# Peptides against a protein of PDB entry 6KZJ, part 16

Target 1, 71 residues: chain A of PDB entry 6KZJ
Amino acid sequence: SPDLLSEVSEMKQDLIKMTAILTTDVSDKAGSIKVKELVKAAEEEPGEPFEIVERVKEDLEKVNEILRSGT

## One batch from the design tools (peptide; aimed at target 1 K12 E48)

Design b2_p21_5_s2 (made by RFdiffusion4, then SolubleMPNN; from b2_p21_5, 11 letters changed)
Fold by OpenDDE base, seed 3:
Structure b2_p21_5_s2 (fold): chain B 71 residues (1-71), chain A 21 residues (1-21)
Amino acid sequence: as target 1 above (71 residues)
Amino acid sequence: DELKKKLAEVLYLLKKVLELL
């Protein structure tokens, strides 16, 4: 399903952004423009990173079940 | 630590989903 693929791709991108946030210094004094851009992009999502991860996890569990069951 | 743990779980699920697509 193209809609499902698009949704998964979007979740993947969000997870990449969160990975960068969790593994780098996100202080306002961070010298990396790239890190600041990723943080800003993540702030566009509703909720803090923890809440986003929880929502994505739930969605992935549902998607995985559907795909694995063949429905 | 808890956040990193949950992220790892999500990434694992994502990998499995992508393998099924």
Scores: peptide ipSAE 0.118, ipTM 0.685, DockQ to the pose 0.081
OpenDDE base, seeds 1, 2, 4, 5: peptide ipSAE 0.118, 0.091, 0.094, 0.093; ipTM 0.687, 0.622, 0.622, 0.621

Design b2_p21_5_s3 (made by RFdiffusion4, then SolubleMPNN; from b2_p21_5, 11 letters changed)
Fold by OpenDDE base, seed 3:
Parts: sequence; C-alpha cells; structure tokens
Structure b2_p21_5_s3 (fold): chain B 71 residues (1-71), chain A 21 residues (1-21)
Amino acid sequence: as target 1 above (71 residues)
Amino acid sequence: DKLKEELAEVLYLLKLVMSLL
C-alpha cells in the first residue's frame, strides 16, 4: 500500500541517521550513502540520537500496524 | 517492487544498527 511504502521509506531514512551516529566510519564510496553529510546533520542537536531512536521505534510500530491491518 | 527493495534496505540497516549498539 502507499501508506506502507511511505512508512518504510521514513524508517529507512531514520535508520540511516542512526547508522551515521553510531559509526565513526564516515568515508563515502561511489554509490554509497552520504554518511559525512548525515553525521553532521545528526550532530547539530544534542538530543538528536535519542530523538532518532524514538522515531525508529515509532516507524516500526506504524509498519506493524499497517501489516496487521492489511491497509 | 520498490517496496521490496525498501524492505531489503531496512532489514540490512536494522542488522547494521544492532551490530553497532
């Protein structure tokens, strides 16, 4: 469903940000995620790591609801 | 099929995040 695709895409973006926060490997490869840019964005707010974790949890809950309801 | 690709990426990222925690 369009709702599922939208929510999964949102979750993916949040997970990418989590990955950037949790790793010091910020080297970019051809065709890879722009990790350096995401790390900088994730570090601009002191509460960002916690906020991103909470968003990922919320994303998972929404995906679960969509899958259970079939919408 | 876009959903399938997105889900594959999400699963990969979940594994990666879990390994980094």
Scores: peptide ipSAE 0.226, ipTM 0.801, DockQ to the pose 0.181
OpenDDE base, seeds 1, 2, 4, 5: peptide ipSAE 0.220, 0.168, 0.224, 0.219; ipTM 0.797, 0.742, 0.800, 0.796

Design b2_p21_5_s4 (made by RFdiffusion4, then SolubleMPNN; from b2_p21_5, 9 letters changed)
Fold by OpenDDE base, seed 4:
Structure b2_p21_5_s4 (fold): chain B 71 residues (1-71), chain A 21 residues (1-21)
Amino acid sequence: as target 1 above (71 residues)
Amino acid sequence: DDLKRALAEVRYLLDLNLSLL
């Protein structure tokens, strides 16, 4: 789904920004990630893509909570 | 598959950020 892909792409962009905030050495990792291994790992994750996205959103909220509250 | 790739990257970045907190 193009809408789902767009949503995931936006999440990626936000996470890249957060990475830059959390570390001084972002390097070129975001642009040179071992995608093939990551894809294999992703395929190990159960559920349809939309379900995976929902779990990602849930974990993203954990990040937001820590940033917001410090805990 | 663009979506699979994007999901993989997002999960990686999310895990990375969690590790940095």
Scores: peptide ipSAE 0.620, ipTM 0.927, DockQ to the pose 0.509
OpenDDE base, seeds 1, 2, 3, 5: peptide ipSAE 0.471, 0.431, 0.485, 0.616; ipTM 0.900, 0.877, 0.901, 0.928

Design b2_p21_6 (made by RFdiffusion4)
Pose (drawn by RFdiffusion4):
Structure b2_p21_6 (pose): chain A 69 residues (1-26, 29-71), chain P 21 residues (1-21)
Amino acid sequence: SPDLLSEVSEMKQDLIKMTAILTTDVKAGSIKVKELVKAAEEEPGEPFEIVERVKEDLEKVNEILRSGT
Amino acid sequence: LREKLAEVKWLLDKNIELLEE
C-alpha cells in the first residue's frame, strides 16, 4: 500500500539524517549511488524478512546511542 | 516495497559501520 511506502520513505529520510549526524565524511563521497542501486536489487527475501533485519539493526543502534557502548 | 526496504537496510548498515569506527 502507499501508506507502507510512505512510512518506509520517512524511515529512509531518518537514516539520512542519522548519517549526517554520525559521519565525519567531509558531495558526500561516502554515499555511492551504484552501491545503493545494487543493494536495492540484491537484498534477499520478502519485505517481512527485510523488516525483521532492519528492526534488529535499529535495536542495536538504539542500544549504542542510549547505553553508550 | 522490497526495494525500498533494501535501500533502508543499506543506509542502516552504513550507519552501523560509522558507530563501530

Design b2_p21_6_s1 (made by RFdiffusion4, then SolubleMPNN; from b2_p21_6, 10 letters changed)
Fold by OpenDDE base, seed 3:
Structure b2_p21_6_s1 (fold): chain B 71 residues (1-71), chain A 21 residues (1-21)
Amino acid sequence: as target 1 above (71 residues)
Amino acid sequence: IKKELGEVLYLLKLNIELLES
């Protein structure tokens, strides 16, 4: 399902950002440049963690609906 | 999709652990 793949991809991206925000040791130990960029973006916006949580919740709701419907 | 879902579930668990720490 392309809809399922899209929602899962969006959720994964948001979770990566959240993981970077919640961990204090990623800046020095993260080997991924992409993660470092996400950390920088998150630090610039004070409301980003809350906004990410809300997006993850929405994505989970949509994933559940897709899985229940089978579409 | 199963692999992607597995990765998402791992990240969810990791985030929960970080929040609880």
Scores: peptide ipSAE 0.260, ipTM 0.835, DockQ to the pose 0.158
OpenDDE base, seeds 1, 2, 4, 5: peptide ipSAE 0.258, 0.257, 0.251, 0.248; ipTM 0.834, 0.834, 0.830, 0.829

Design b2_p21_6_s2 (made by RFdiffusion4, then SolubleMPNN; from b2_p21_6, 9 letters changed)
Fold by OpenDDE base, seed 2:
Structure b2_p21_6_s2 (fold): chain B 71 residues (1-71), chain A 21 residues (1-21)
Amino acid sequence: as target 1 above (71 residues)
Amino acid sequence: IKEELAEVRYLLEKNMELLRS
């Protein structure tokens, strides 16, 4: 459904942000301007990294249920 | 939608793997 697709898209967006945080060198190097921007953008989301992880876990459970049940 | 869900699951699992590393 359109609503489900929208929800999945939002989940994916959050996960991409997390991937950026986890895979980038977050060291304050002179060339890490984009990294700092990504981290700041992620922190502007409702919830700190821990809260994001908890939401991600919940999302994973939902996604798994949908894939297993086909609903 | 299944493809999108599979992608989300993959990203979730990879992110969790990164967090554990």
Scores: peptide ipSAE 0.327, ipTM 0.865, DockQ to the pose 0.161
OpenDDE base, seeds 1, 3, 4, 5: peptide ipSAE 0.319, 0.318, 0.324, 0.318; ipTM 0.862, 0.864, 0.866, 0.864

Design b2_p21_6_s3 (made by RFdiffusion4, then SolubleMPNN; from b2_p21_6, 8 letters changed)
Fold by OpenDDE base, seed 2:
Structure b2_p21_6_s3 (fold): chain B 71 residues (1-71), chain A 21 residues (1-21)
Amino acid sequence: as target 1 above (71 residues)
Amino acid sequence: IKEELAVVRYLLEKNIELLES
């Protein structure tokens, strides 16, 4: 499903943002996204990094269930 | 957090695999 693909892509972006915050890697290796923008965008998310990770994890679990069931 | 990130990465990769299959 293209909608699910878009959702997974957005969650991947969220993962990148979280990784930028949680690691010491401040190198701009993202194609067209600045690290500063990623950090700032992630900081706009409510909750601490762990809470964000848990939220993303829960969302990915839901997506996985949908994909496995075909529903 | 590192353990949780590993789970997230795993789920992400599996979901992408399912979508591309």
Scores: peptide ipSAE 0.454, ipTM 0.911, DockQ to the pose 0.104
OpenDDE base, seeds 1, 3, 4, 5: peptide ipSAE 0.437, 0.451, 0.439, 0.452; ipTM 0.906, 0.908, 0.906, 0.912

Design b2_p21_6_s4 (made by RFdiffusion4, then SolubleMPNN; from b2_p21_6, 10 letters changed)
Fold by OpenDDE base, seed 3:
Structure b2_p21_6_s4 (fold): chain B 71 residues (1-71), chain A 21 residues (1-21)
Amino acid sequence: as target 1 above (71 residues)
Amino acid sequence: IKKELAEVRYLLELNIKLLES
């Protein structure tokens, strides 16, 4: 559905951003504006890594169900 | 939309690996 496509597109964009954050060599001495922005974004992420993992795993299960069902 | 979902799935799996590393 159009709503699902929109939701998936938003998820993809968010996940791309998260991937960039998680692959960034974060340091208190980082001089790059981009790195600082990513660090700030990571700090705004709700919950500690454990809670984030659980949310991501839940989303993964949902996506898998959609793919299997053909919805 | 299957392609888009597959990409999302990959990114989810990747992010899980990164978070657990």
Scores: peptide ipSAE 0.510, ipTM 0.915, DockQ to the pose 0.149
OpenDDE base, seeds 1, 2, 4, 5: peptide ipSAE 0.508, 0.510, 0.509, 0.507; ipTM 0.914, 0.914, 0.914, 0.914

Design b2_p21_7 (made by RFdiffusion4; failed a check: too like the target's own chain)
Pose (drawn by RFdiffusion4):
Structure b2_p21_7 (pose): chain A 69 residues (1-26, 29-71), chain P 21 residues (1-21)
Amino acid sequence: SPDLLSEVSEMKQDLIKMTAILTTDVKAGSIKVKELVKAAEEEPGEPFEIVERVKEDLEKVNEILRSGT
Amino acid sequence: SEFEEADEEIEEIVLERLEKY
């Protein structure tokens, strides 16, 4: 559905913002368009499986930022 | 501009992949 796509688009924007906060990359040469396209093509599994991995990774980032380790 | 074009391309890839499910 379009609502699912819009929520994912908002997550994408959140991750760009997080990248800008965390990066020391001094045209943002650390972000490679070809790597992004390849990853969009090659990430395995259905959306549910991908969402589970994204959730696990976000929980890990949250623990780093909240606990400091 | 490159990233906007790439974003449109990636959206197309995502929509094609969602059609399988």

Design b2_p21_7_s1 (made by RFdiffusion4, then SolubleMPNN; from b2_p21_7, 11 letters changed)
Fold by OpenDDE base, seed 5:
Formats: structure tokens, C-alpha cells, sequence
Structure b2_p21_7_s1 (fold): chain B 71 residues (1-71), chain A 21 residues (1-21)
């Protein structure tokens, strides 16, 4: 639904901001995690529901990598 | 740390919302 898409988009934005702060604190030791790519994607048009879901999946994978690496 | 905990909570909520699409 439109309300669900808006809610997910808002939560995604919060996640990206927090991820960026976490990554900058742990410096270049975070490996291949590309925070800049996530930020740029969030600034673009959300697109169709499927495209939003695919971007969120990619963001979640990056968050998992940060959490698993202990960075 | 507290930021990692918050990220985990947001991830959990996002997954729950995505399941409702």
C-alpha cells in the first residue's frame, strides 16, 4: 500500500543515516561496505514498489555485513 | 554498542514491513 511504502522509505532513510555514522567511526577497516552508494540511492527517486524493495534488500545486506564484522 | 543495537532494531522492523508487501 502507499502508506506502507512511505513508512518503509522513511525507515530506510533512518537506517542509512545511522549506518553512515557507524561506518565513519570504524574508518577504512570496514572492508568493501560502500556507504556512499546507499546515500546516493536514497537521494534518487524511489521508483516503483519493486525497485524500492530491491534497494532495501541491498541496504539490509550491507547492515548485516557491518554487524557481523564487529565494525 | 548502542548504534549497532539500533541498527538491528530498524532492520527487524524493515523486514516485518517488507513481509506485508
Amino acid sequence: as target 1 above (71 residues)
Amino acid sequence: DELSKALEEIKKILLEKLAKF
Scores: peptide ipSAE 0.056, ipTM 0.539, DockQ to the pose 0.052
OpenDDE base, seeds 1, 2, 3, 4: peptide ipSAE 0.039, 0.048, 0.050, 0.051; ipTM 0.508, 0.525, 0.529, 0.550

Design b2_p21_7_s2 (made by RFdiffusion4, then SolubleMPNN; from b2_p21_7, 10 letters changed)
Fold by OpenDDE base, seed 5:
Structure b2_p21_7_s2 (fold): chain B 71 residues (1-71), chain A 21 residues (1-21)
Amino acid sequence: as target 1 above (71 residues)
Amino acid sequence: DELSKALEEIEKILLEKLAKF
């Protein structure tokens, strides 16, 4: 539902912030993730629904990679 | 750790919400 877009976008922003904290602690094992760019992108206007969904998917994939790296 | 678990939970919630679009 389109009504979930704002909620998903906010949760994405929080997820990225948490990821930034995680990567600082596990930076030696974390791949080259430009967390700062992700944060900036998340703070920008979400854009069209498709663009929001794609950005969320990309961020989730990166988080999954970090978690699989043994955090 | 707890932060990793929290991230996994958020990921799960986001996927569930995306499925409801």
Scores: peptide ipSAE 0.067, ipTM 0.545, DockQ to the pose 0.053
OpenDDE base, seeds 1, 2, 3, 4: peptide ipSAE 0.052, 0.058, 0.058, 0.066; ipTM 0.558, 0.532, 0.540, 0.546

Design b2_p21_7_s3 (made by RFdiffusion4, then SolubleMPNN; from b2_p21_7, 10 letters changed)
Fold by OpenDDE base, seed 1:
Structure b2_p21_7_s3 (fold): chain B 71 residues (1-71), chain A 21 residues (1-21)
Amino acid sequence: as target 1 above (71 residues)
Amino acid sequence: DELEKAAEEIKKILLEKLKLY
């Protein structure tokens, strides 16, 4: 359903943001405003990056169950 | 490394689901 696809797309975007945070220079001398914004957004989420990734994984498993069972 | 492993697994699932539906 379109609602499930929207949820999956949101999870994809969250993963992209987290990947950017983990692979870019986030030092105090970072020159990219966009990178700083992504880092701040991630830091506002409860838990460390790994915990956030694990939550996304769990959410995808739930989506998979819904797609497989129809419920 | 565990974070990288989890991210790769999520990426795999996302790509599979997005291309099938």
Scores: peptide ipSAE 0.052, ipTM 0.568, DockQ to the pose 0.041
OpenDDE base, seeds 2, 3, 4, 5: peptide ipSAE 0.047, 0.041, 0.042, 0.048; ipTM 0.559, 0.535, 0.532, 0.543

Design b2_p21_7_s4 (made by RFdiffusion4, then SolubleMPNN; from b2_p21_7, 10 letters changed; failed a check: too like the target's own chain)
Amino acid sequence: DVLSEALEKIKEILLEKLKKY

Design b2_p21_8 (made by RFdiffusion4)
Pose (drawn by RFdiffusion4):
Structure b2_p21_8 (pose): chain A 69 residues (1-26, 29-71), chain P 21 residues (1-21)
Amino acid sequence: SPDLLSEVSEMKQDLIKMTAILTTDVKAGSIKVKELVKAAEEEPGEPFEIVERVKEDLEKVNEILRSGT
Amino acid sequence: EALEIVRSVYKKVLALEKKLE
């Protein structure tokens, strides 16, 4: 559905913002368009499986930021 | 470490968008 795509687009923007905060990359050469396109093509599994991995990774980032380790 | 994970999640979100479309 379009609502699912819009939520995912918002997540993508949130991750860009997080990248800008965390990076020391002084045209943002650390972000490679070819790597992004390849990853979009090659990430395995259906959306549910991808979402589970994304959730796990976000929980891990949250723990780093909240606890400091 | 957080930055690497965030960029990795970003690539997974692009693939999620493609899968949903």

Design b2_p21_8_s1 (made by RFdiffusion4, then SolubleMPNN; from b2_p21_8, 10 letters changed)
Fold by OpenDDE base, seed 4:
Structure b2_p21_8_s1 (fold): chain B 71 residues (1-71), chain A 21 residues (1-21)
Amino acid sequence: as target 1 above (71 residues)
Amino acid sequence: MSLELVMEILKRLLALEKKLK
């Protein structure tokens, strides 16, 4: 749905910003985003889009906890 | 670890975005 796509797009942009914050060297391989490779590798993720979004939200909470704790 | 987790979530969102388009 368009609403779900909008939500996903917003979350994606936020994660890109978080990636920039967490990387100190833009030349690091860990910080390099190769979209084509990432998309292809994740195409096999099971579940309906809504279910995947719910899991992502749970994972984002984990990220927030880590960032707040500094670990 | 935190960066790795963020990257994995981003990967999943990119794939999901592709599925929704």
Scores: peptide ipSAE 0.380, ipTM 0.846, DockQ to the pose 0.644
OpenDDE base, seeds 1, 2, 3, 5: peptide ipSAE 0.372, 0.377, 0.376, 0.378; ipTM 0.846, 0.846, 0.846, 0.846; seed 5 fails the geometry check

Design b2_p21_8_s2 (made by RFdiffusion4, then SolubleMPNN; from b2_p21_8, 9 letters changed)
Fold by OpenDDE base, seed 4:
Structure b2_p21_8_s2 (fold): chain B 71 residues (1-71), chain A 21 residues (1-21)
Amino acid sequence: as target 1 above (71 residues)
Amino acid sequence: EALKLVMEILKRLLALEKKLK
């Protein structure tokens, strides 16, 4: 659906920003280069889109826990 | 680590985006 696509696009953009923050590479385009590789390597994601998004949100919570606790 | 996980999530979202288009 258009709403789901919009949500995915927003999450994607936020993650790109997070990548830029988390990367320790001093190269200005290190994150961008890696994202380009991901775009090319992105194969089919099995499952229903809504379910995939739910699992992505769960994984994002794991990221938040790591950043919050340092472990 | 966090960066690795973020990159994996991003890859999955890119795949999902292709699926939705």
Scores: peptide ipSAE 0.669, ipTM 0.928, DockQ to the pose 0.635
OpenDDE base, seeds 1, 2, 3, 5: peptide ipSAE 0.669, 0.669, 0.668, 0.668; ipTM 0.928, 0.928, 0.928, 0.928

Design b2_p21_8_s3 (made by RFdiffusion4, then SolubleMPNN; from b2_p21_8, 10 letters changed)
Fold by OpenDDE base, seed 5:
Structure b2_p21_8_s3 (fold): chain B 71 residues (1-71), chain A 21 residues (1-21)
Amino acid sequence: as target 1 above (71 residues)
Amino acid sequence: EALELVMKILQQLEALEKKLK
């Protein structure tokens, strides 16, 4: 749906910003990750939308845990 | 680490966008 697409787009933008914060690279390109290229580099099908959403949730929780605990 | 996971999520979201269209 358009609403879901908008939500995903906004989340992408937020995560790109996080990437810029987390990266040790000082290049101007550090915050401009070629996401599409990363997807193309993937060797396997990411799955159906519902499966992707679940993986995103799991990985976000991992990120949150690392940032909260430092480990 | 967190950066790697964030990049993975970005990859996942890009795939999700494509599948939602």
Scores: peptide ipSAE 0.645, ipTM 0.941, DockQ to the pose 0.662
OpenDDE base, seeds 1, 2, 3, 4: peptide ipSAE 0.645, 0.645, 0.644, 0.645; ipTM 0.941, 0.941, 0.941, 0.941

Design b2_p21_8_s4 (made by RFdiffusion4, then SolubleMPNN; from b2_p21_8, 8 letters changed)
Fold by OpenDDE base, seed 4:
Parts: C-alpha cells; structure tokens; sequence
Structure b2_p21_8_s4 (fold): chain B 71 residues (1-71), chain A 21 residues (1-21)
C-alpha cells in the first residue's frame, strides 16, 4: 500500500529526529543512525503490515512515556 | 533505554518496508 509506505517513511524520519534528541554521543557521527548496518541486519518482521504498524505505534508510545516521565 | 528502543523500532520499520515492496 502506498499510503502505508508513506506512513512508514514518516515514522522513520521521526525516529531519526528522536535519535538526535536522545543520543549523548559527542562523536562526529552523533545523532545519526547507521542505516547501512541496520538494513543489513533487518530481519523478516512477522505479521501483516497493519499489525506491525500497530505494534510499532505501541512501542513508540512507550518511548514517549519514557521521555515524558523521565523513567 | 529509549534510544535502544528507537533504534530497534527503526530496524523493524526497515523490515516492514522490505515486506511492503
């Protein structure tokens, strides 16, 4: 689905921004995701695309909760 | 930690993209 691909693309972009916020690394590569390495390591994600997106959204809410609560 | 979770989610989204393409 092109709409789902667009949503996934947007989520990826948001995650890169979150990485920049969360990283404490001061190296020249600080705040960047090693995309090439992650692409190679990306395993098959089980389940239907919609189900996967819903699980991802749940995990993103966990991240948001950590950021809001500091815990 | 949150950063590790974010990176793991990113990996899952990459896997999802492969599934969608």
Amino acid sequence: as target 1 above (71 residues)
Amino acid sequence: MALELVMEIYKRLLALEKKLK
Scores: peptide ipSAE 0.608, ipTM 0.916, DockQ to the pose 0.642
OpenDDE base, seeds 1, 2, 3, 5: peptide ipSAE 0.606, 0.605, 0.605, 0.607; ipTM 0.916, 0.915, 0.916, 0.915

## One batch from the design tools (peptide; aimed at target 1 L38 A41)

Design b2_p22_1 (made by RFdiffusion4)
Pose (drawn by RFdiffusion4):
Structure b2_p22_1 (pose): chain A 69 residues (1-26, 29-71), chain P 22 residues (1-22)
Amino acid sequence: SPDLLSEVSEMKQDLIKMTAILTTDVKAGSIKVKELVKAAEEEPGEPFEIVERVKEDLEKVNEILRSGT
Amino acid sequence: EEALEIVRNVFKKVLALEKKLS
């Protein structure tokens, strides 16, 4: 559905913002369009499996930021 | 540094999620 795509687009924008905060990359050469396109093509599994992995990774980032380790 | 690497990896997974949902 379009609502699912819009939530995911908002997540993508949140991750860009997080990248800008965390990066020391001094045209943002650390972000490669070709790597992004390849990853979009090659990430395995259906959406549910991808979402589970994204959730796990976000929980790990949250633990780093909240606890400091 | 670790958080950034994870965030960039999540970003690539979100692009694949967008493509699969579309």

Design b2_p22_1_s1 (made by RFdiffusion4, then SolubleMPNN; from b2_p22_1, 9 letters changed; failed a check: too like the target's own chain)
Amino acid sequence: SEALELVMEILKRLEALEKKLS

Design b2_p22_1_s2 (made by RFdiffusion4, then SolubleMPNN; from b2_p22_1, 11 letters changed)
Fold by OpenDDE base, seed 1:
Structure b2_p22_1_s2 (fold): chain B 71 residues (1-71), chain A 22 residues (1-22)
Amino acid sequence: as target 1 above (71 residues)
Amino acid sequence: SEALDLTLEILKRLEALEKKLS
């Protein structure tokens, strides 16, 4: 639905801002993120769109807990 | 970091969902 799409778009924009805050300089010996795997997992995530959004919100709370704990 | 990794994963999930809804 248009309402759900708007919500998703807003969440995405907020996460882009969070990414900018959390991003650090990349060094020669830094670990790599498997972007391909993340994309694959995202494309194959089961459930209706509203169910996926609910799971995303749960995972966002995990991010918030990590940030609040300082770990 | 764990927070960064999770954030990036969620971002990709939202991008995929956005495509599905478009």
Scores: peptide ipSAE 0.549, ipTM 0.917, DockQ to the pose 0.567
OpenDDE base, seeds 2, 3, 4, 5: peptide ipSAE 0.543, 0.537, 0.541, 0.540; ipTM 0.917, 0.917, 0.917, 0.915

Design b2_p22_1_s3 (made by RFdiffusion4, then SolubleMPNN; from b2_p22_1, 9 letters changed; failed a check: too like the target's own chain)
Amino acid sequence: MEALELVMEILKRLLALEKKLK

Design b2_p22_1_s4 (made by RFdiffusion4, then SolubleMPNN; from b2_p22_1, 9 letters changed; failed a check: too like the target's own chain)
Amino acid sequence: MEALELVKEILKRLLALEKKLK

Design b2_p22_2 (made by RFdiffusion4)
Pose (drawn by RFdiffusion4):
Structure b2_p22_2 (pose): chain A 69 residues (1-26, 29-71), chain P 22 residues (1-22)
Amino acid sequence: SPDLLSEVSEMKQDLIKMTAILTTDVKAGSIKVKELVKAAEEEPGEPFEIVERVKEDLEKVNEILRSGT
Amino acid sequence: TEELRQELAEVKWLLDKNLELL
């Protein structure tokens, strides 16, 4: 549905903002368009499986930021 | 479904890069 796509678009914008905060990349040469396109093509599994992996990774980032380790 | 899969792949790729920054 369009609502699912819009939530995911918002998540992508949140991750760009997180990248800008965390990066020391001094045209943002650390972000490669070809790598992004290849990853969009090659990430395995259906959306549910991808979402589970994304959730695990976000929980891990949250632990780092909240606990400091 | 494929469009949602591709959008989520992009989210996963961005998140993986952010993990490298931590």

Design b2_p22_2_s1 (made by RFdiffusion4, then SolubleMPNN; from b2_p22_2, 12 letters changed)
Fold by OpenDDE base, seed 1:
Structure b2_p22_2_s1 (fold): chain B 71 residues (1-71), chain A 22 residues (1-22)
Amino acid sequence: as target 1 above (71 residues)
Amino acid sequence: SDLLKKALGEVLYLLKLNLSLL
């Protein structure tokens, strides 16, 4: 369903943010500007890594509910 | 759909990648 695709896409984006936090490639000469921006945003908010994990959990629950209901 | 299958594949890849970084 379109709702399922939307929630999966949101979960993918949250996982990309987690990857940016965990990556050791923090060089200013990194080719991916988007990754650098995500790393900077994560450093500015100390609680961001935990908030991202909670968002991933919520994303998974939403996906599960959609699959269970058939919506 | 093909689009959903692709998105799910990318999610699985990212999950594995994140686990490898821990």
Scores: peptide ipSAE 0.277, ipTM 0.829, DockQ to the pose 0.185
OpenDDE base, seeds 2, 3, 4, 5: peptide ipSAE 0.206, 0.206, 0.197, 0.268; ipTM 0.761, 0.803, 0.798, 0.827

Design b2_p22_2_s2 (made by RFdiffusion4, then SolubleMPNN; from b2_p22_2, 11 letters changed)
Fold by OpenDDE base, seed 4:
Structure b2_p22_2_s2 (fold): chain B 71 residues (1-71), chain A 22 residues (1-22)
Amino acid sequence: as target 1 above (71 residues)
Amino acid sequence: SDLLKKELAVVRYLLEHNLKLL
């Protein structure tokens, strides 16, 4: 849905910002990512897009916890 | 949609990549 697309796009932008914080290497941008290969991998991941988004959100929370606590 | 799948693929990559940087 457009709502999911908007949410995912926002998540992508947040992760790009996070990458910029974590590294000075800007060569590995979204435009340089081998999307075709990643799309193939994503299609093999179980679950509908909404369910995949929820798993990503859970993983993002784990990342946030690591950044906040160092563990 | 195909666009959503592509964006999700990028998100998954970036998430895994950032985890490696931590």
Scores: peptide ipSAE 0.562, ipTM 0.921, DockQ to the pose 0.498
OpenDDE base, seeds 1, 2, 3, 5: peptide ipSAE 0.560, 0.557, 0.561, 0.558; ipTM 0.921, 0.920, 0.921, 0.921

Design b2_p22_2_s3 (made by RFdiffusion4, then SolubleMPNN; from b2_p22_2, 11 letters changed)
Fold by OpenDDE base, seed 2:
Structure b2_p22_2_s3 (fold): chain B 71 residues (1-71), chain A 22 residues (1-22)
Amino acid sequence: as target 1 above (71 residues)
Amino acid sequence: SDLLKEELAVVLYLLKHNLSLL
Protein backbone atom coordinates (compact mmCIF):
# COMPACT_ATOMS: atom_id res chain seq x y z
CA SER B 1 0.00 0.00 0.00
CA PRO B 2 1.06 3.64 -0.36
CA ASP B 3 1.18 3.93 3.44
CA LEU B 4 3.65 1.05 3.68
CA LEU B 5 5.84 2.58 0.97
CA SER B 6 5.90 5.89 2.83
CA GLU B 7 6.69 4.18 6.12
CA VAL B 8 9.52 2.12 4.65
CA SER B 9 10.97 5.22 2.96
CA GLU B 10 10.99 7.06 6.29
CA MET B 11 12.70 4.10 7.94
CA LYS B 12 15.36 4.19 5.23
CA GLN B 13 15.96 7.88 5.97
CA ASP B 14 16.54 7.15 9.65
CA LEU B 15 18.97 4.35 8.82
CA ILE B 16 20.89 6.59 6.41
CA LYS B 17 21.38 9.12 9.21
CA MET B 18 22.50 6.35 11.54
CA THR B 19 25.02 5.16 8.95
CA ALA B 20 26.50 8.66 8.71
CA ILE B 21 26.86 8.85 12.49
CA LEU B 22 28.50 5.43 12.82
CA THR B 23 31.04 5.72 10.01
CA THR B 24 33.86 8.06 9.06
CA ASP B 25 34.51 6.20 5.82
CA VAL B 26 32.52 7.93 3.11
CA SER B 27 34.61 6.59 0.24
CA ASP B 28 32.78 4.61 -2.41
CA LYS B 29 34.28 1.22 -3.18
CA ALA B 30 33.19 -1.42 -5.66
CA GLY B 31 29.95 -2.97 -4.42
CA SER B 32 29.67 -0.56 -1.46
CA ILE B 33 26.91 1.85 -0.53
CA LYS B 34 27.36 5.48 -1.59
CA VAL B 35 27.05 7.01 1.88
CA LYS B 36 27.96 10.56 0.86
CA GLU B 37 25.31 10.62 -1.84
CA LEU B 38 22.67 9.14 0.47
CA VAL B 39 23.38 11.74 3.17
CA LYS B 40 22.90 14.56 0.69
CA ALA B 41 19.68 12.98 -0.55
CA ALA B 42 18.25 12.86 2.97
CA GLU B 43 17.69 16.65 2.83
CA GLU B 44 17.20 16.86 6.59
CA GLU B 45 19.26 18.14 9.48
CA PRO B 46 20.53 15.14 11.46
CA GLY B 47 18.99 14.76 14.89
CA GLU B 48 20.85 13.86 18.03
CA PRO B 49 22.14 10.27 17.91
CA PHE B 50 19.89 9.18 20.78
CA GLU B 51 16.78 10.47 19.04
CA ILE B 52 17.69 8.65 15.84
CA VAL B 53 18.43 5.42 17.72
CA GLU B 54 15.02 5.55 19.37
CA ARG B 55 13.34 6.00 16.00
CA VAL B 56 15.32 3.09 14.55
CA LYS B 57 14.22 0.88 17.45
CA GLU B 58 10.62 1.76 16.67
CA ASP B 59 11.31 1.15 12.98
CA LEU B 60 12.45 -2.40 13.74
CA GLU B 61 9.06 -3.20 15.21
CA LYS B 62 7.41 -1.79 12.11
CA VAL B 63 9.65 -3.93 9.89
CA ASN B 64 8.64 -7.00 11.87
CA GLU B 65 4.98 -6.16 11.34
CA ILE B 66 5.47 -5.73 7.60
CA LEU B 67 7.37 -9.00 7.23
CA ARG B 68 4.93 -10.92 9.41
CA SER B 69 1.86 -9.65 7.57
CA GLY B 70 3.32 -10.47 4.16
CA THR B 71 1.75 -7.34 2.71
CA SER A 1 4.45 -4.79 -4.68
CA ASP A 2 7.81 -4.92 -6.43
CA LEU A 3 8.51 -1.33 -5.34
CA LEU A 4 7.77 -2.18 -1.70
CA LYS A 5 10.07 -5.20 -1.91
CA GLU A 6 12.90 -3.08 -3.30
CA GLU A 7 12.55 -0.38 -0.64
CA LEU A 8 12.37 -2.99 2.10
CA ALA A 9 15.50 -4.67 0.73
CA VAL A 10 17.37 -1.36 1.03
CA VAL A 11 16.17 -0.93 4.62
CA LEU A 12 17.32 -4.42 5.53
CA TYR A 13 20.68 -3.84 3.86
CA LEU A 14 21.19 -0.59 5.78
CA LEU A 15 20.24 -2.30 9.02
CA LYS A 16 22.80 -5.05 8.46
CA HIS A 17 25.39 -2.48 7.40
CA ASN A 18 24.84 -0.36 10.51
CA LEU A 19 25.17 -3.43 12.74
CA SER A 20 28.49 -4.22 11.06
CA LEU A 21 29.78 -0.75 11.97
CA LEU A 22 29.27 -1.30 15.71
Scores: peptide ipSAE 0.232, ipTM 0.816, DockQ to the pose 0.174
OpenDDE base, seeds 1, 3, 4, 5: peptide ipSAE 0.229, 0.223, 0.225, 0.224; ipTM 0.813, 0.810, 0.810, 0.809

Design b2_p22_2_s4 (made by RFdiffusion4, then SolubleMPNN; from b2_p22_2, 10 letters changed)
Fold by OpenDDE base, seed 2:
Structure b2_p22_2_s4 (fold): chain B 71 residues (1-71), chain A 22 residues (1-22)
Amino acid sequence: as target 1 above (71 residues)
Amino acid sequence: SDLLKKELGVVLYLLKKNLELL
């Protein structure tokens, strides 16, 4: 479903922001997350960490629903 | 779909990494 793809993409965006906030390692070794690419991908103004965490919590419920449905 | 599975895989990977950073 295109709606599910859009929702999952939104969750990914929120998690990218969380990764940028939490990580202190900017090294981009093979097999690791490239921090510079993640920061650039989070183009919208990052909210305060609490606001992002609350969105991620809501996203987790949505992910659980997607996984449970099997679609 | 295969696309949905791939995108979900990325989300779950990032979630796991974020939990490791906490």
Scores: peptide ipSAE 0.207, ipTM 0.804, DockQ to the pose 0.171
OpenDDE base, seeds 1, 3, 4, 5: peptide ipSAE 0.178, 0.207, 0.203, 0.202; ipTM 0.794, 0.806, 0.804, 0.803

